# Peptides against a protein of PDB entry 3QIS: the designs that were tried, part 123

Target 1, 334 residues: chain A of PDB entry 3QIS
Amino acid sequence: PSLELSRREFVFENVKFRQLQKEKFQISNNGQVPCHFSFIPKLNDSQYCKPWLRAEPFEGYLEPNETVDISLDVYVSKDSVTILNSGEDKIEDILVLHLDRGKDYFLTISGNYLPSCFGTSLEALCRMKRPIREVPVTKLIDLEEDSFLEKEKSLLQMVPLDEGASERPLQVPKEIWLLVDHLFKYACHQEDLFQTPGMQEELQQIIDCLDTSIPETIPGSNHSVAEALLIFLEALPEPVICYELYQRCLDSAYDPRICRQVISQLPRCHRNVFRYLMAFLRELLKFSEYNSVNANMIATLFTSLLLRPPPNLMARQTPSDRQRAIQFLLGFLL

## One batch from the design tools (peptide; made by RFdiffusion4, then SolubleMPNN)

Design b2_p15_8_s3 (from b2_p15_8, 5 letters changed)
Fold by OpenDDE base, seed 5:
Structure b2_p15_8_s3 (fold): chain B 334 residues (1-334), chain A 15 residues (1-15)
Amino acid sequence: as target 1 above (334 residues)
Amino acid sequence: MTAEELLKEAIEEAE
């Protein structure tokens, strides 16, 4: 069996968070026998491609002189955004198209990724006074390393950080400030806030706006700005409540005094973001007659974003654990 | 109340 491929080299320029790109190619059976094709893992890989890449179809059967179109889809989700932002991974892959009892055909994937404030740590964003697209990639790596070291120091030592010649970090990320300020000014009376989905085109405009500028006003509807806040919180490499405090939050869920003590042990940027979000959400709940927002809905929605189980416990989360997590957050909304 | 006032309250409750 043999195949002819219309193309073997693919370039994905300016790949962005949540922006789908597609490249297509054709395969044809130029042999005299039917053939089965499949994309297969390389020797050391568990998957035929990286998490941000997909082939459709990834397998199939071709009669003699039959042709099929294959789509290569590049999509950066929350699961790939952090490793691409840090430069740990890149828009590069090799696909192996295997032909049963035939040859392997290699496809080269290349391109460039544009960093996002989505999927960047709260610690790094607090050190970032300019839009992420203005920050050199080398400096992004340094900011993530410094942010990790400062987080570890804040957990180990009540020692006042020597306010050395490093610029003082922001109290909260400017991106969180801009999103919450917009919602507070314009969305408190918005019917079905956090219940109505945003527009995908507006979400992309909001992401691009936050990555490239410091706007006076965020573009899009209140629903799109509200969903952008949810996407931002979901994409954080570590949730607003750090993974190390997860079990203590569940254990304290029915004691409001212990809950406040657990929050006080968060790193400064995480603690500030948590308290700022809770203050905003308590203010939003005062307008429940206008916006149809209630404490149980908000607690259920934001608990999954703010208080995520550690990756090793995700598969073991019980309905009781979810209820305790909701009760923990309710103690800050009521 | 402004978003600046909300942020200030959220930080002052932290100190």
Scores: peptide ipSAE 0.189, ipTM 0.857, DockQ to the pose 0.883
Fold by OpenDDE base, seed 2:
Structure b2_p15_8_s3 (fold): chain B 334 residues (1-334), chain A 15 residues (1-15)
Amino acid sequence: as target 1 above (334 residues)
Amino acid sequence: MTAEELLKEAIEEAE
C-alpha cells in the first residue's frame, strides 16, 4: 500500500489560548489495495501528538483511489497553556502517519505561541506590570522561576519580600483587577450574572485585550467578562488557594476563625486575590434582587475554581469534601 | 465604592 499526501509541513502562526486553528490536508490511496492508516505514537511517546494537537480523523480505511481530508486541529486548553507560556513546550510536533503494511509518513508541525496571562501564575502576574505580550519570553521564564522561589520562601517565612520600590510586586494581578473592576462597576445589577454563559467571540476578545493591553474598559457583555474571570481562575497553574492548604480548608470549614487563619498563611498575592474576590462577591450578593445571585450558587461555583483538590486527590474527592469546600467559602461570603 | 477601594479594604483587612 502507498499514500500520497497533499502536504507534510504545517505552520500554525500566532497560536493563542482557547483559539482553535485548523490546517487540512488530503491523503490519497495511490495504490491498488485498500489500506488502513493511523497516527501512531513515536517510540517514547504515549500519544500520537502533543495535548494541544489532534488529527481528525486519526485513523481510517482508504479504498484504491480514495481520498480523505484530515484536519489538524491546534487548541490550547488550560492543560497546555502554562507549559506553552513558560516556553517549556512549543508549537512543534512530529506526527507519524502509519500505513498498515506500508510506510510511515512524517508530518512536521511548527508555529509560534503567543503567551497569555491566562495560565500564568499569580506570582508572575504580580511582577508583570505590563501586558504579557509586551514582556520578552526570556523574562517570562525568569519571572516564573523567581515566582516559584519567592512562593516557597514566603511559605517558609524565610525571606521578607524585598521591598525595593522598582521591583515591588503588584498587590493583585492587573488582569484580576481589571476583570473585577469591570464587574463591580457594570455587572452588579446584571440579571443572571455567572449563570448565563458568555459569547466565545467576546471571550477571545477579552483574553486578547488582557494579553495585549491595559484597557480602560473590557470589551464584551457582563456575562462574557464574568466567564472570563472564571476561565482565568480555572487556568491558574496554582489555584488561588494553594494546594498545600486544601486539606486544612476542608478541616476548618465549620470554624470561621480557623478558616481566616488558613487564608492568612497563603502567599501574599494569593491571599490578596482571595480577599479581593471575596470582597467583590460579598458586594455582588447585596444586589441579589437584581442579579439573582445567591451565596450558595456563588460558593458552589467558585469552590471548584478557588479550592481545587491537589492532583493526587482529584480522583478521591468525596461529596463530603465538596460540601466542606463550599462551606469554607460560604464563611467568607456571609 | 470603587474597585480600588474594594481592593484596599481587602488588603487592609490583611494587615
Scores: peptide ipSAE 0.174, ipTM 0.852, DockQ to the pose 0.905
Fold by OpenDDE base, seed 1:
Structure b2_p15_8_s3 (fold): chain B 334 residues (1-334), chain A 15 residues (1-15)
Amino acid sequence: as target 1 above (334 residues)
Amino acid sequence: MTAEELLKEAIEEAE
């Protein structure tokens, strides 16, 4: 069996969070026999491609002189954004198109990723006074390393951040401040806030705006800005309530005093973001007659974002754990 | 109340 490929090199320029890019190529059976093709894992890989890449179709059958179009889809989700922001991963891969009883065909994927404030840690973002696209990638790595070290120090040492000559971190990420400021100013009376989806085009504009600028006004509808806040919280590499405190939140869910003590043990940036979000959401609930938002809906929605089970416990989350997690947040909304 | 005031309140009420 033999295949002819119309292209073997693919370049994905300016890959962004949640922006789908597609490149297509054709494969043709130029042999005299039917052939089966499949994308196969490389040696030591479990998957035929990186998580941000997909081939469609990834397998198929070709009669002699048959041609099929294959789409290579690049999409950076919440599952890939963090490792691409840090430069731990890159827009580079090699696909192996295997022909049954034939040879392998190698496809080279390359490109560049544009970092996003989405999928960046709260600690790193608190150190970023400028938009992430203005920050050199080398400095992003340093900021993540420093953020990890300070998080560990803050968890181990209730020592006040030494007032040393380094620029004080922001109290909250500017991106969270901008999103909440917009929602607070313009969305408190928005009917069906957090219930109506945003527009995908507006979401992309909001992401690009936050990544590249410090806008006076966030573009898009209140629904898109609200959904952008949800996406931001969902994309955090560590949830606003750190994984280390997850079980303690569940255990304290019916004791408001212990709940507040658990929150006080968060790293400063996480604690500030949590309190800021809770204050915003309590304010939003005062306008329930206008926005149709209620505490149970908000608690249910934000629980999955703010209070995620650690990866090792995700598969074991019971309905009781979910209810306790909701009850924990309700104690800050009521 | 501004979002800045809201942030300030959220930080101050719990220190």
Scores: peptide ipSAE 0.183, ipTM 0.854, DockQ to the pose 0.963
Fold by OpenDDE base, seed 3:
Structure b2_p15_8_s3 (fold): chain B 334 residues (1-334), chain A 15 residues (1-15)
Amino acid sequence: as target 1 above (334 residues)
Amino acid sequence: MTAEELLKEAIEEAE
């Protein structure tokens, strides 16, 4: 069996978080026999492609002289955004298109990723006084490394923040500030806030706006701004309540005094973001007659975002653990 | 209350 490929090199320029890009190519059976094609893993890989890449179809049959269009889809989700923001991964891959009883065909994927404030750590974002797209990629790596080291120092209560010549970090990320300020000003009376989904185009505009500027006003509907806040919290490499405190939050869920003590042990930026969000959500709940938002709905929604189980415990989370997590958050909303 | 006041309250509860 043999194939002819219309293209073997693909370039995905300016890849962004949650922005789908597609490149298409044709494969043709120029042989005299039917062939089965499939994308196969390289040696030592578990998957035929990186998590941000997909081929569609990834396998199929071709009769002699038959042709099929294959789409190469690049989509950076929350699962790939952090490693791309840090430059640990890149928009580069090699796909192996295999023919049964035939030869392999290699496809080269290349491109560039544009960093996002989505999927960046709270610690790094507190050090970014400018939009992330104004920050050199080399400096983003340094900021993530420094952020990790400061988080560890803060958790260990070891070293006071070296009040050295580095500009004082922001109290909260400017992105969180902008989202919450907008929602507080314009969305407190919004019916079905956090219940109605945003528009995908508006979400992309909000993300691009936060990545590239410090706007006076966030574009889009209140629903899109609200969903952008949820997406931001979901995309954090570490949840607002650090994984190290997860079990302690569950254990303290019915003691409001211990709950406050657990929160006080968060890194400064995480603690400030948590308290700021709780203050905002408590204010939003005062308008429940207008926005149809209640404490149980908010606690259920935000618990999954703010108090995520550590990756090793996700598969074992009991309904009791979920209820404790919700109860923990309710103690800050009521 | 402004979002600035909300942030200030949220931070001052820590001191």
Scores: peptide ipSAE 0.184, ipTM 0.855, DockQ to the pose 0.868

Design b2_p15_8_s4 (from b2_p15_8, 5 letters changed)
Fold by OpenDDE base, seed 1:
Structure b2_p15_8_s4 (fold): chain B 334 residues (1-334), chain A 15 residues (1-15)
Amino acid sequence: as target 1 above (334 residues)
Amino acid sequence: MTAEELLQQAIAEAE
């Protein structure tokens, strides 16, 4: 069996978080026998492609002289954004199109990723006074390393923040400040806030705006700005409540005093973000007559974002654990 | 109250 491929090299320029890109090519059975094709893993890989890439179809049959279109879809989700922001991963892959009883055909995937404040750590963002697209990639790596070291120091309670370091970190990421400032100014009376979805085009504009600028006004509807905040929190490599404190939050869920003590042990940036979000959400709840927002809805929504189970426990979350997590957050909303 | 005031309050209430 043999195939003819219309293209073997694919370049995905300016790949962005949550922006789908598609490239298409044709495969044709130029042989005299039916053939089965499939994308197969490379020798050391469990998957035929990286998590941000997909082929559709990824397998199929071709009769003699039959042609099929294959779509290569590049989509950076929350699961890939962090490793692409750090430069740990890149928009590069090799696909192996296997022909049963035939040869392998190699496809080269390349391109460039544009970093996002979405999927960047709170610690790194607190050190970024400029939009992430203005930050050199080399400095992003340094900021992540420094963010890790400061998180460890903060958890160990060892070093007072040396007041003499020339560049004091922001109290909260400017991106969170901008999102919450907008919602606080314009969305407190918005009917069905956090219940009505945003528009995908507006979400992309908000992401691009936060990645490239410090806007005076965030573009889009209040619903899109609200959803952008949810997406931001969901995309964090580490949730606002650090994984190390997850179990302690559950254990303290019915003791408001212990809950506050657990939060006090968060790294400074995480603690500030948590307190700021809780203050905002408590303010939003005062307008429940206008925005239809209630504490149970907010607690249920934000618990999954702010208090995520550690990856090792994710598959084992019980309904009781979820209820405790909600109860923990309710103690800050009421 | 501004969002800045809200932030400063949220930080100050817990120091």
Scores: peptide ipSAE 0.266, ipTM 0.873, DockQ to the pose 0.966
Fold by OpenDDE base, seed 2:
Structure b2_p15_8_s4 (fold): chain B 334 residues (1-334), chain A 15 residues (1-15)
Amino acid sequence: as target 1 above (334 residues)
Amino acid sequence: MTAEELLQQAIAEAE
């Protein structure tokens, strides 16, 4: 069996969070016999490609002189965004197109990723005074490392670092401030807020806007801005309520005093973001007659975002744990 | 109330 490939080198320029890119190529059976093709894992890999890449179709049969189009799809989800932002991973891969009883054909995937404030830590974003796209990648790495160390220090010693006034972290990420400021100004009377989905094009514009600028106004509908806030919270590498406090939140869910004490133990930026979001959501609930938003809906929606189970417990989350998590959040909304 | 005022209130109520 033999294949001819129309292309073997693929370049994905300016890959962004949640923006699908596609490159296509053709494979042709230039042999005299039917053949089966498949993308196969490299040695020591469990998958034929990185999580942000997909081939479609990834396998198939070709008759003699048959041709099939294969799409290589690059999509950075919340599951890949953090490692790409840090430069731990890159838009580089090698695909092995295997021909049954034939040869292996290697495809080279390359490109560049554009960092996003989505999937970046709250600690790093509090240190970023400028849009993430203005931050050199080297400095982005340093900010993530420093942010990790400062989080650990803040958990161990409530000593305010005597950091010079120029290096003082923001109280909250500017991106969270901008999203909440917009929603607070324009969305409190928005019917079906957080119930109506945003537009995908508007979501991309909002993400690009927050990554590249400090806008006076966020583009898009209130629904798209609201969904962008949800996407931001979902994409955080560490949730607003840090994983180390998850169980304590569940255990305290019916004691409002203990709930507040648990929140006080969050790192400063996480604590500030939590309190700011709760203050905003309480204001939003005052307009329930206009926006159709209620405390149970908000608590249910935001609990999965703010109070995520740590990865080791995610598969074991009971309905009781979910109800406790919702009850924990309700104690800040009512 | 501005979102900035809301932020400052949310921070101050808990220090």
Scores: peptide ipSAE 0.246, ipTM 0.867, DockQ to the pose 0.966
Fold by OpenDDE base, seed 5:
Structure b2_p15_8_s4 (fold): chain B 334 residues (1-334), chain A 15 residues (1-15)
Amino acid sequence: as target 1 above (334 residues)
Amino acid sequence: MTAEELLQQAIAEAE
């Protein structure tokens, strides 16, 4: 069997979080026998491509002189955004197109990624006084390393930070402040807030706005700004309630005093973000007659974002664990 | 109340 490929080199310029890019090529059976093709893993890989890449179709059958279009789709989700922001991964891959009883064809994928405040740690964002696209990539790496070391020092109750040499961190990320400020000013009376989806084009504009500027006003509808806050919280590499405190939150779910003590043990930036979000959501609940928002809906929605199981607990939360997690959050909304 | 006042209150209520 033999194939002809219309293209073997693909460049994806200016790849962004949640922005789909597509490149297409054709494969043709220029042999006299039918052939089966598939994308296969390289020798040391479990998957045929990196998590941000997909081929469609990834396998198929071609009669002699038949041609098929293959789409290469690049999409950075919450699962790939953090490793691309840090430069641990890059927009580079090699695809192996295999023919049954034939040869391998290699496709080269290349490009560049543009960093996002989405998928960046709360600790690093509290140290960023400028939009992430204004921060040199070398400084982003240093900020992530320093943020990890500060979190570890805070958890260990070690020596007071020598107040001297490092610029004082923000109390909360400017991106969270901007999103909540907009919702607090304009969305308290918005019917079906957090229940109606935003527009995909407006979500992309909000992400690009927060990555590149400090706006006076966030663009888009109140529904799009509300969904952007949910996407931001979902994309955090570590949730607002740190993984180390997850089990203690479940164990304390029916004791409001212990729940408050658990939250007091969060790193300063995580603790401030949690308290700020709870204060905002309690204020939003005062307008329930206008916005149709209730405490059970909000607790159910935000619990999945703020209180995630640790990655080592690959098991889905039991229905009991989920109910305890919701009860924990309800104690801050009521 | 501004969002800044809300932030400062949320920080202060817990010190």
Scores: peptide ipSAE 0.270, ipTM 0.875, DockQ to the pose 0.974
Fold by OpenDDE base, seed 3:
Structure b2_p15_8_s4 (fold): chain B 334 residues (1-334), chain A 15 residues (1-15)
Amino acid sequence: as target 1 above (334 residues)
Amino acid sequence: MTAEELLQQAIAEAE
């Protein structure tokens, strides 16, 4: 069996968080026998492609002289955004198109990723006074490394922030401030806030706006701005309540005094973001007659975002653990 | 209250 491929090199320019890109090519059976094709893992890989890449179809049959279109889809989700923002991973891959009883055909995937404030750590964003797209990628790496070290020092209660050499960090990320400021100004009376989904086009505009500018006003509907806040919180590499405190939050869920003590042990940026969000959500709840928002809905929604189980515990989350997590957050909303 | 006042209150409750 043999295949002819219309293209073997694919370039995905300016890949962005949550923006789907597609490149298509054709494969043709130029042989005299039916053939089965599949994308196969390389040696030592578990998957035929990186998590941000997909082939559609990834397998199939071709009769003699049959042609099929294959789509290569690049989509950076929350699961790939952090490693792409840091430059740990890149828009580069090699696909192996295997022909049963035939040859392997190699496809080269290349391109560039444009960093996002989505999927960037709270610590790095507090050091980032300019839009992320204005920051050189090399400096983003340094900011993440420095942010990790400062998080560890803060958790260890060791060294005061060396006030001397680096510009004083922001109290909260400007992106969180902008999202919450907008919602506080314009969305407190918005019916079904956090219950109605945003528009995908508006979400992309909000993301691009926050990545490239410091706007006076966030574009889009209140629903899209609200969903953008949820997406931002979901995409954080470390949730607002650090994984290290997860179990302590569950254990303290019915003691509001201990809950506050647990929050006080968060890194400064995480603690400030948590308290700011809770203050905002408490204000939003005062308008429940207008926005249909209640404490149980908010606690249920935000608990999954703010108080995520550590990756090693994800598969073991019990209904009791979820209820404790919700109860923990309710103690800050009521 | 402004969002800035809300932020400052949320931070001041920490100190």
Scores: peptide ipSAE 0.265, ipTM 0.875, DockQ to the pose 0.909

